# Peptides against a protein of PDB entry 6J07, part 31

Target 1, 107 residues: chain A of PDB entry 6J07
Amino acid sequence: GQRGWFCGSVSQDLRQFWVAEGGTISDPRAADFLFSCDASHPDTLRIYQSLDYIEDNATVFHAYYLSAVANAKIKNSVALGHFILPPACLQKEIRRKIGSFIWEQDQ

## One batch from the design tools (peptide; aimed at target 1 H82 I84)

Design b2_p24_7_s1 (made by RFdiffusion4, then SolubleMPNN; from b2_p24_7, 7 letters changed)
Fold by OpenDDE base, seed 1:
Structure b2_p24_7_s1 (fold): chain B 107 residues (1-107), chain A 24 residues (1-24)
Amino acid sequence: as target 1 above (107 residues)
Amino acid sequence: MEALEERNRKLAEEIVERRLEELE
């Protein structure tokens, strides 16, 4: 299935796109995909503190993935794996190695 | 807290590796 949870930081437009593409919206425990635009948002922080996350059963993705998919000309050209959103406490050290996250490059 | 730290460490490594592999 295509069950997704969305942090409050995600725009309604991206949520609507998800549904338009055949996805459904659910609570984080039932969701197959977790989307957020802000690792520091309280909704997302709760995910990072959850057992599911700690036990590697939950991954948060940046919702910009959906925007990238919407703008893509080639099907399946956007890899979800490149949009993993890590906790804020990890982002500086990650940027030192990769430069910037994909969702930050267009800004 | 140790479990969370371990999860975070692994996640950071995964993210970095994915990006670096893409550049290769």
Scores: peptide ipSAE 0.696, ipTM 0.926, DockQ to the pose 0.648
OpenDDE base, seeds 2, 3, 4, 5: peptide ipSAE 0.695, 0.694, 0.696, 0.695; ipTM 0.925, 0.925, 0.925, 0.925

Design b2_p24_7_s2 (made by RFdiffusion4, then SolubleMPNN; from b2_p24_7, 11 letters changed)
Fold by OpenDDE base, seed 3:
Structure b2_p24_7_s2 (fold): chain B 107 residues (1-107), chain A 24 residues (1-24)
Amino acid sequence: as target 1 above (107 residues)
Amino acid sequence: SSALEERNKKLAERIVKAKLEEQA
């Protein structure tokens, strides 16, 4: 199934979309997908500090992915890998290599 | 910690690779 956890920084609209698409909402330990809109939010920081994250068993994605999916004309055209949300301390160096993140481009 | 730094390094590499795949 599609079990998702949501940081407090994610809007209720995006959460509702997740559920409407067949997803369920769970705690981060049970979730298959972790969504956030703010790498510096306390909820997200707790994920980055968790053993699951450190052991490469958890990855945080920017919730804008859900908006992109909602607006996509072609099913499965939105790549989840483009929406990986790294800790704030990594974002500057990553931008130097790839440019702005997708969620920043549409803002 | 060293483990966290290693995880962050891997994450950065994963993000960069994903972008490169899009451009290919």
Scores: peptide ipSAE 0.676, ipTM 0.927, DockQ to the pose 0.632
OpenDDE base, seeds 1, 2, 4, 5: peptide ipSAE 0.676, 0.674, 0.676, 0.676; ipTM 0.927, 0.927, 0.927, 0.927

Design b2_p24_7_s3 (made by RFdiffusion4, then SolubleMPNN; from b2_p24_7, 10 letters changed)
Fold by OpenDDE base, seed 4:
Structure b2_p24_7_s3 (fold): chain B 107 residues (1-107), chain A 24 residues (1-24)
Amino acid sequence: as target 1 above (107 residues)
Amino acid sequence: SEKLEERNKKLAEEIVKRALEEQR
């Protein structure tokens, strides 16, 4: 599917890119992809508190993925799996192991 | 919540796994 939900933390430019690439914007429950730029944003927090997330039926991705796709020369070279956005409470622990998230490296 | 803790643990492990594989 190509239905996406966007946290309020995501810029309109990235939303427009999603639509321009053939995506549609939907509510979280109907969306195939959930995008956010801030794990602490109220919109994103609601996702992490949802049953869909708890039951592993929902995953939040950092919207920077879309920017990476837009800038990629090779189609399908950007792996969505590298842009999983975890709850804020997990990020410090994860960074201790990986150094930094991709979206942080490009900032 | 046990379910939430399990979900978070799984998520963290997945993220770390993917990141370390890419770094190699």
Scores: peptide ipSAE 0.718, ipTM 0.940, DockQ to the pose 0.655
OpenDDE base, seeds 1, 2, 3, 5: peptide ipSAE 0.717, 0.716, 0.717, 0.715; ipTM 0.939, 0.939, 0.939, 0.939

Design b2_p24_7_s4 (made by RFdiffusion4, then SolubleMPNN; from b2_p24_7, 12 letters changed)
Fold by OpenDDE base, seed 5:
Structure b2_p24_7_s4 (fold): chain B 107 residues (1-107), chain A 24 residues (1-24)
Amino acid sequence: as target 1 above (107 residues)
Amino acid sequence: SAALEERNRKLAEEIVARKLAEQA
């Protein structure tokens, strides 16, 4: 299934795109994909504190992935794995290793 | 918690590894 959960930080346009592409919107426990635009948003923080996340059964992705898909010139060229959104407390150390995240470069 | 810290460590490593793989 293509069930997605969206943090309140995600625009309605991106949610609509998800649905237009055949996705459905569900609560985070039922969702296959979790999208957020803000690791510090209360909705997203609850995910990072959940047992599902701690037990590696949940991953949060930056919703900019959907924008990238919508604007992709080459089919299947956007890799979801590049859009994993880590907790805020990890982002600085990750940036020291890889540079800016994709969503920071293009937004 | 220790469990959360471990999860976060693994997540950071995963993200970095994916980036390195892209550049390889």
Scores: peptide ipSAE 0.724, ipTM 0.942, DockQ to the pose 0.639
OpenDDE base, seeds 1, 2, 3, 4: peptide ipSAE 0.724, 0.723, 0.723, 0.723; ipTM 0.942, 0.941, 0.941, 0.942

Design b2_p24_8 (made by RFdiffusion4)
Pose (drawn by RFdiffusion4):
Structure b2_p24_8 (pose): chain A 107 residues (1-107), chain P 24 residues (1-24)
Amino acid sequence: as target 1 above (107 residues)
Amino acid sequence: LEEKLEERNEKIVEEIIEVAEEDE
């Protein structure tokens, strides 16, 4: 049983794959999986500013997780953690902090 | 609620960094 919803900015291909394969597939408002290909000004904001996100009851994953699984053998591997999709206001700093050298570590 | 939101964002950032380090 895997319920999941997609923001408006998600390729129909990814939605189709979600419908085709996985646990028992359903796509309600709340759901169990929160997928998006955007974090700027799409429906996804409605997750980031929910009390569930604040209380650690919601994590948004990039919908390309489904693309990675589709190009994997079946469903194995492809850990979720790699597809954490944080708020866009954070992404600029997240990339820099990760990509910086050890002699930099600016903060 | 703002403090909790900041703590939540920081936790997500740490988790992303940990995944990036494990990939190295």

Design b2_p24_8_s1 (made by RFdiffusion4, then SolubleMPNN; from b2_p24_8, 13 letters changed)
Fold by OpenDDE base, seed 4:
Structure b2_p24_8_s1 (fold): chain B 107 residues (1-107), chain A 24 residues (1-24)
Amino acid sequence: as target 1 above (107 residues)
Amino acid sequence: MKEKLEKRNQEIKERILEIAQKEK
């Protein structure tokens, strides 16, 4: 199964959707996917400071990915790679290049 | 560790930019 960790910033609705789609919820060390809605949340900050993150064994994704999947008309049309959530310190630089993150565009 | 983190962050940044560029 797909194991996911969720930052406290992620709603219960999105967590429930994950489980409904066959996922399980685990601690970040056991998780295959890490979801957050706030790069500045203490839970997420701990991930960015972890060895797993530093050694490229962990990537944080914005939980809006799950919402996009839930609302997608075409199956498998939502690419997880578009939802990589970078640390807050990088976001301004990235926005100068791409304009806005997907989770910001749809808001 | 600071340098390792900075390197990781740079890689994340580049990964995001590359993905976004492919989307265009």
Scores: peptide ipSAE 0.727, ipTM 0.940, DockQ to the pose 0.576
OpenDDE base, seeds 1, 2, 3, 5: peptide ipSAE 0.725, 0.726, 0.726, 0.725; ipTM 0.940, 0.940, 0.940, 0.940

Design b2_p24_8_s2 (made by RFdiffusion4, then SolubleMPNN; from b2_p24_8, 10 letters changed)
Fold by OpenDDE base, seed 4:
Structure b2_p24_8_s2 (fold): chain B 107 residues (1-107), chain A 24 residues (1-24)
Amino acid sequence: as target 1 above (107 residues)
Amino acid sequence: MEEKLKKRNEKIKEEILKIAQEEL
């Protein structure tokens, strides 16, 4: 089973999709996947300050990944690696190199 | 602890950039 944690910034629809696809929702410590739509949300900030994150046992992904999966015609065609959500303090620097994050391209 | 966080953040940045380059 896939255990996921969701920041308060993530819509209920995406959470429901996760469950519909067989996932369960858990607290961050028990979760295998951490989803957020806002690196500056207090919930996500707590993750970035956690020992699990610092010790490389936790990675935050943008929840838009789930939307991409839901809309994909072929399952498993969406790579989770494209949706790593870095702390806000890194995003500007990263954008200067890669352009825009995939979750920002529809903005 | 702050130094560890800094190192973790650098790893995240490197990972993202690596993945981006692999897409090119």
Scores: peptide ipSAE 0.729, ipTM 0.940, DockQ to the pose 0.537
OpenDDE base, seeds 1, 2, 3, 5: peptide ipSAE 0.727, 0.728, 0.727, 0.728; ipTM 0.939, 0.940, 0.940, 0.940

Design b2_p24_8_s3 (made by RFdiffusion4, then SolubleMPNN; from b2_p24_8, 13 letters changed)
Fold by OpenDDE base, seed 5:
Structure b2_p24_8_s3 (fold): chain B 107 residues (1-107), chain A 24 residues (1-24)
Amino acid sequence: as target 1 above (107 residues)
Amino acid sequence: MEEKRKARDEKIVQQILEIAQAEK
């Protein structure tokens, strides 16, 4: 099974979708996937401060990925890589290069 | 740890930019 951690910023609907698709919910240390909707949320900040993250053993993804998957008309058409959620301090410079993040465009 | 964080930040930026570039 796929183990996921969810920031408190993630809606219950998205968590339920994860479970419905066969995922389980765990603490961030045990999780294979980390989901958040807010890089500035205390839960997510703790991830960015963690050794696992700093040592490149963890990546935070925007939970909107799950919404995109749920609403996708074509199976496997949504790529997780497009939903990497960087720390808040990096987002402005990234936006200057790529424009708005996907989760900002579709919401 | 500060240097590691800086490196991690740079990596994530590069990763996002590369993914975005692949879609162009």
Scores: peptide ipSAE 0.717, ipTM 0.941, DockQ to the pose 0.576
OpenDDE base, seeds 1, 2, 3, 4: peptide ipSAE 0.716, 0.716, 0.716, 0.716; ipTM 0.941, 0.941, 0.941, 0.941

Design b2_p24_8_s4 (made by RFdiffusion4, then SolubleMPNN; from b2_p24_8, 9 letters changed)
Fold by OpenDDE base, seed 4:
Structure b2_p24_8_s4 (fold): chain B 107 residues (1-107), chain A 24 residues (1-24)
Amino acid sequence: as target 1 above (107 residues)
Amino acid sequence: LEKKLQERNQKIMEEILKIAEEEL
């Protein structure tokens, strides 16, 4: 599907890009993709606290994925898996192993 | 429920680390 939910932390430009590419915007429960730029934003926290998330029916991705897609020369060359946005409580441990998230490298 | 949340978080962490490892 191509239904997306956006945390308030995501810029209007990225939302507009999503729509321009054929996506639609929906509430979290109906969305196929959940985008956020801030794991600590209240909107995102509500996702992490939801049953959908706990039951592995929801995954939050960093909205920078959309920027990467927009800048990609080859269609489908950007791997969504690189943009999984984990809860804030996990990020330090993850960074100890991977260094920095992709969205942090390009900030 | 808290246990389930911790399991979910652990799974996500492992997935991220796995993806990173595959890039090496």
Scores: peptide ipSAE 0.722, ipTM 0.940, DockQ to the pose 0.576
OpenDDE base, seeds 1, 2, 3, 5: peptide ipSAE 0.719, 0.721, 0.721, 0.721; ipTM 0.940, 0.940, 0.940, 0.940

## One batch from the design tools (peptide; aimed at target 1 L90)

Design b2_p25_1_s1 (made by RFdiffusion4, then SolubleMPNN; its pose is not in this set)
Fold by OpenDDE base, seed 1:
Structure b2_p25_1_s1 (fold): chain B 107 residues (1-107), chain A 25 residues (1-25)
Amino acid sequence: as target 1 above (107 residues)
Amino acid sequence: KEKELAEKKKREIEIVKEMIKEFKE
């Protein structure tokens, strides 16, 4: 099974899609996937400040990944790596290097 | 095939994580 944690910034629709696809919702320590729509949300900030994240044992993904999967002709064609959500303080530099994030392009 | 997909996703994640690590320094 796939266990996911969701920041409060993530809509109920995306959470429901996760569950409908066979996922479960758990606390961040037990989760396999951490989803957020806002790197500056207090819930997400707590993840970035955690030892798991600092020690590179955790990754935060933008929940727009789930929307992309829902709309994809082939679900497994969506690259999860493209949806990694970096801390806000790093995003400007990352955008300069690789361009705008996918979740920003489709808005 | 599931294993292959998982490995692919892992590689994608690692690339971005390395980039993030670079900017943290």
Scores: peptide ipSAE 0.333, ipTM 0.823, DockQ to the pose 0.212
OpenDDE base, seeds 2, 3, 4, 5: peptide ipSAE 0.329, 0.332, 0.329, 0.331; ipTM 0.820, 0.824, 0.820, 0.823

Design b2_p25_1_s2 (made by RFdiffusion4, then SolubleMPNN; its pose is not in this set)
Fold by OpenDDE base, seed 5:
Structure b2_p25_1_s2 (fold): chain B 107 residues (1-107), chain A 25 residues (1-25)
Amino acid sequence: as target 1 above (107 residues)
Amino acid sequence: KEEEEKKKKQEEIEIIKEMIKEWKK
């Protein structure tokens, strides 16, 4: 199965959707997917500071991915890569290069 | 248009990945 960790910034609805789709919820070390809605949330900051993240063994994704999946007409049409959530300190520079993140845009 | 958008988004993904990689150094 797919194991996910959720920052406190993620709504209960999105967590419930994850479970309903067959996912399980675990601690960050055991998780295959790390979801957050706020790079500045203390929970997410701890991930960015973790050895696993620094050693490139973890990726944080914006939980809006789950909402996009829930609303998608075609299965597998939502690319997880579009929802990589970078550390807050990088976001300004990233926006300078690519514009707004997908979760900041209208659908 | 859809294919062009996909290409653009993929390029954006690579930019993000590269910047995160550099940050971790």
Scores: peptide ipSAE 0.661, ipTM 0.914, DockQ to the pose 0.565
OpenDDE base, seeds 1, 2, 3, 4: peptide ipSAE 0.657, 0.659, 0.657, 0.658; ipTM 0.912, 0.912, 0.911, 0.912

Design b2_p25_1_s3 (made by RFdiffusion4, then SolubleMPNN; its pose is not in this set)
Fold by OpenDDE base, seed 5:
Structure b2_p25_1_s3 (fold): chain B 107 residues (1-107), chain A 25 residues (1-25)
Amino acid sequence: as target 1 above (107 residues)
Amino acid sequence: EEEERREREEREIEIVKEMIKEWKK
C-alpha cells in the first residue's frame, strides 16, 4: 500500500483522491509520500527540519501531483520527480536554473 | 524531440535533487 502524509495546505479533495486510489493517510514518520502545497506552511517546515529529511530519507512533493494524475490521459504518464517541493529558501535559485515549477505553470 | 524533452526534464529533476542535497549538508 501507499502511505501518505498531507500538509494542512492540501485540499480535502486531493486527500480524498489519494484514498480513492487506494492510498492511506499516516503521520509523517510512517508515510512513504509527503505532500504539501506550501513549503512555508508550518506543517511542511517541520518536515524540512526533521531528521528524516535532513538525513536524506524523506522527500516532500507538491500535492498538485495528485491533480495531475487525476487528469492524466495516459496512466503512469505523470512523473513524481517533477513535483519535488524544495524548501522555500531554495526555490528562487532553483527557478533560475530550471524555470517555474510545474505546479506554477497551471496556476 | 520527445526524447530530447524527456532528457531535459530528467536533468531538471536532478538539479532539484542535487540542490536539496547540498542544502541538507
Scores: peptide ipSAE 0.674, ipTM 0.921, DockQ to the pose 0.599
OpenDDE base, seeds 1, 2, 3, 4: peptide ipSAE 0.672, 0.672, 0.673, 0.673; ipTM 0.920, 0.920, 0.921, 0.920

Design b2_p25_1_s4 (made by RFdiffusion4, then SolubleMPNN; its pose is not in this set)
Fold by OpenDDE base, seed 3:
Structure b2_p25_1_s4 (fold): chain B 107 residues (1-107), chain A 25 residues (1-25)
Amino acid sequence: as target 1 above (107 residues)
Amino acid sequence: EKEEEELKKKKEIEIVKKMIEEFKK
């Protein structure tokens, strides 16, 4: 399914694209995909603090994934895994090992 | 086609999740 939750940090344009592509918008508990543009946003922090996330039953993705899909010639060429948005406390170490996140690179 | 794409995405997520878990240690 394509049930998505959106942090307040995500623009309305990206939300509209999600719906235009057949997605629906729901609360975090019912959502299949959680989108955010800011790991430090209060909405996203609440996700990281939830039992679902702690128990590894939830994944937060950077909403830039939707922009990448919208701009790609082949939609399925965009790797969703590259857009996992980890908690802020882990980001420095991740960048040190594998480089900057895709949403931080030149657009 | 959708099924194949779904499986691909799940595999990608799994790989990255494992990576994140390593950084938590």
Scores: peptide ipSAE 0.304, ipTM 0.810, DockQ to the pose 0.205
OpenDDE base, seeds 1, 2, 4, 5: peptide ipSAE 0.300, 0.302, 0.302, 0.302; ipTM 0.806, 0.807, 0.806, 0.808

Design b2_p25_2 (made by RFdiffusion4)
Pose (drawn by RFdiffusion4):
Structure b2_p25_2 (pose): chain A 107 residues (1-107), chain P 25 residues (1-25)
Amino acid sequence: as target 1 above (107 residues)
Amino acid sequence: EEEEEAEEFVEEFEGVEEVLKELKE
């Protein structure tokens, strides 16, 4: 049983794959998986500003997780953690902090 | 194309969980 919803800014291909394969597939408002290909001004904001996100009851994953699984053998591997989709206001700093050298570590 | 974009996204945000934990501190 895997319920999941997709923001408006998600390729229909990814939605089709979600419908085609996985646990028992359903796509309600709340659901169990929260997928998006965007974090700027799409329906995804409604997750980031929900009390569930604040209380650690919601994590948004990039919908390309489904693309990675579709290009994997079946469903094995492809860990979720690699597709955590944080709020866009954070992404600029997240990339710099990760990409910076050890002699920099600016903060 | 979607596979390449997925790989690029993973490269850009590899280790993001540790950064998010640091920001929560």

Design b2_p25_2_s1 (made by RFdiffusion4, then SolubleMPNN; from b2_p25_2, 9 letters changed)
Fold by OpenDDE base, seed 5:
Structure b2_p25_2_s1 (fold): chain B 107 residues (1-107), chain A 25 residues (1-25)
Amino acid sequence: as target 1 above (107 residues)
Amino acid sequence: SLLEKAQAFIEEFKGVEEVLKELKK
């Protein structure tokens, strides 16, 4: 199974989907994947400030990835890399160069 | 690093070299 941590900003529905697909829920230190829906949420900010993240041993993904997987017509057609959730300080420049994030396009 | 994490996202999209130059400024 895959170990995931969830920010408080992530709905119970997405957490349940993760578990239904064989995932387990763990603390950030043990997790393989860190999911969040809000880069400014206190839970996520603590991740960005952690030594694990600063030393590039952790990656935060937007939880909308799980929704995209659940609704995908073709299995494995959703690229996880499209859902990396960077700190707010980098988001503006990224949007300027490549456009809005995927999770923002469906809003 | 933060830049490397952002790079992973950009590489899955497009315009890697151009965007990385701007992010390093």
Scores: peptide ipSAE 0.113, ipTM 0.584, DockQ to the pose 0.132
OpenDDE base, seeds 1, 2, 3, 4: peptide ipSAE 0.032, 0.032, 0.031, 0.042; ipTM 0.538, 0.535, 0.538, 0.569

Design b2_p25_2_s2 (made by RFdiffusion4, then SolubleMPNN; from b2_p25_2, 12 letters changed)
Fold by OpenDDE base, seed 3:
Structure b2_p25_2_s2 (fold): chain B 107 residues (1-107), chain A 25 residues (1-25)
Amino acid sequence: as target 1 above (107 residues)
Amino acid sequence: SLLEKAQQFIEDFKGVEKVLEELKK
């Protein structure tokens, strides 16, 4: 599926890119992919608190993935799995193990 | 624990691509 939900933290440009690539925008419950640029944004927090997420039936990805795909010569060269956006409370421990997140490296 | 949850996400980084391929079908 190509149904996506977007946190309010995601720019219109990235949303438009998603649609231009054949994706559709839906509510979180119907979405196959959930995109956010801010784990602390109220929209994203609602996802983390949802039953679907608690039961491991949902995954939130950082929308920077879409920017990376847009700039890549080959779309398949960008692995979506590298853009999983964990809750803020887990990010510190994750960084200890794997280093800075990919969306933080260009800062 | 938070450490255990963090480790779970790390494993997800490594293996989620296979699942995502199925979702795209």
Scores: peptide ipSAE 0.198, ipTM 0.665, DockQ to the pose 0.064
OpenDDE base, seeds 1, 2, 4, 5: peptide ipSAE 0.186, 0.041, 0.188, 0.186; ipTM 0.661, 0.556, 0.662, 0.657

Design b2_p25_2_s3 (made by RFdiffusion4, then SolubleMPNN; from b2_p25_2, 8 letters changed)
Fold by OpenDDE base, seed 2:
Structure b2_p25_2_s3 (fold): chain B 107 residues (1-107), chain A 25 residues (1-25)
Amino acid sequence: as target 1 above (107 residues)
Amino acid sequence: KLKEQAEEFIREFEGVEEVLEELKK
């Protein structure tokens, strides 16, 4: 199944797209996918502070992934891995090695 | 420690597609 949780920073349009593609919306504990548009949003920060996340049992993705999928000619051509949203304290070091994040380039 | 954690995230970029296939089931 495709159970997703959404930070308050994610637009209703992207949430609706998720449901239209067969996804369901759940609380973060039951969700398979966690989406956010802001690593500094209180909702997202609570995820980063959770035991599931600290123990590497949870991953937060930037919701721009859904926008990229919606606009792609082939939906499977969009790599979810490129949309991992790390905590703010790690982003500078990550950018140093891989460059700017995808959502920063296209927005 | 931050550098090590960042490198872990970088590795996850490459491995997440395998996880995605399992989660869609």
Scores: peptide ipSAE 0.186, ipTM 0.668, DockQ to the pose 0.063
OpenDDE base, seeds 1, 3, 4, 5: peptide ipSAE 0.185, 0.186, 0.181, 0.183; ipTM 0.664, 0.667, 0.660, 0.662

Design b2_p25_2_s4 (made by RFdiffusion4, then SolubleMPNN; from b2_p25_2, 7 letters changed)
Fold by OpenDDE base, seed 2:
Structure b2_p25_2_s4 (fold): chain B 107 residues (1-107), chain A 25 residues (1-25)
Amino acid sequence: as target 1 above (107 residues)
Amino acid sequence: SLLEEAERFIEEFRGVEEVLKELKK
């Protein structure tokens, strides 16, 4: 299934694109995909503090992935794995090793 | 540690695509 949850930081346009591509919208506990545009948004912070996330059973993705898919000639060419949105406290160390995040480069 | 947690996320960047294939079934 393709069940997604969206942080309040994500635009309606991206949510509508998700649905147009066959996705459904659900609460975080039922969702397979969690989308956010802001690691510091209260909705996203609640995810990071949840037991599912702490136990590594949940992953938050930057919703810019959906924009990249919408603009790509081949949708499957966009790797969702490159859009994992980690908590703010971890981002500095991640950038040290792999460079700036994709959504930071293309904004 | 913070560094270990960061390294975990880096590994997820590399291996998450296989998990996503299963989630889309």
Scores: peptide ipSAE 0.141, ipTM 0.630, DockQ to the pose 0.063
OpenDDE base, seeds 1, 3, 4, 5: peptide ipSAE 0.140, 0.139, 0.138, 0.127; ipTM 0.626, 0.628, 0.625, 0.619

Design b2_p25_3 (made by RFdiffusion4)
Pose (drawn by RFdiffusion4):
Structure b2_p25_3 (pose): chain A 107 residues (1-107), chain P 25 residues (1-25)
Amino acid sequence: as target 1 above (107 residues)
Amino acid sequence: TAYEEALDERNEQVMEEIVETALAE
């Protein structure tokens, strides 16, 4: 049983794969998986500013997770953690902090 | 105000966890 919803800014291909394969597939408002290909001004904001996100009851994953699984053998591997989709207001700093050298570490 | 502060703390926590995990890899 895997319920999941997609923001408006998600390729129909990814939705189709979600429907085709996985646990028992359903796509309600709340659901168990929160997928998006965007974090700027799409329906996804409704997750980031929910009390569930604040209380650690919601994590938004990039919908390309489904693309990675579709290009994997079946469903094995492809850990979720690689597809955490943080709020866009954080992404600029997240990339810099990760990409910086050890002699920099600016903060 | 309390809601904005809780959201900001949550966003900082998520950023720090993502950075720490990436650097551990």

Design b2_p25_3_s1 (made by RFdiffusion4, then SolubleMPNN; from b2_p25_3, 12 letters changed)
Fold by OpenDDE base, seed 4:
Structure b2_p25_3_s1 (fold): chain B 107 residues (1-107), chain A 25 residues (1-25)
Amino acid sequence: as target 1 above (107 residues)
Amino acid sequence: SEYQKKLEERNRKLAEEIVERALGE
């Protein structure tokens, strides 16, 4: 399905794009996709603390994915897997290996 | 605690996934 949850850190423009593309907005428990722009936002922190996250039934993606999709020239050329947003406590060690996250590169 | 252990394991796997996807491009 196309049910999405959005952290309060995500702009209304990106939410509107999601809906315009056929998505619906739901609570995190019912959502198929969880979007955030801030791993430290209270909304997102609650996800990382949830059983769904711990049990690998929930993954948070950076909402910049939607912006990338909106601007893509080739359909389905944007890989969602490149936009996994990890907890803040993991980001430094990940950056040591990959340099920077895609959403940071495009800023 | 068990919660902490599970969280650490989840975080480890998540980090590995992110790195693998990035390096594999």
Scores: peptide ipSAE 0.730, ipTM 0.942, DockQ to the pose 0.621
OpenDDE base, seeds 1, 2, 3, 5: peptide ipSAE 0.729, 0.728, 0.728, 0.729; ipTM 0.943, 0.942, 0.942, 0.942

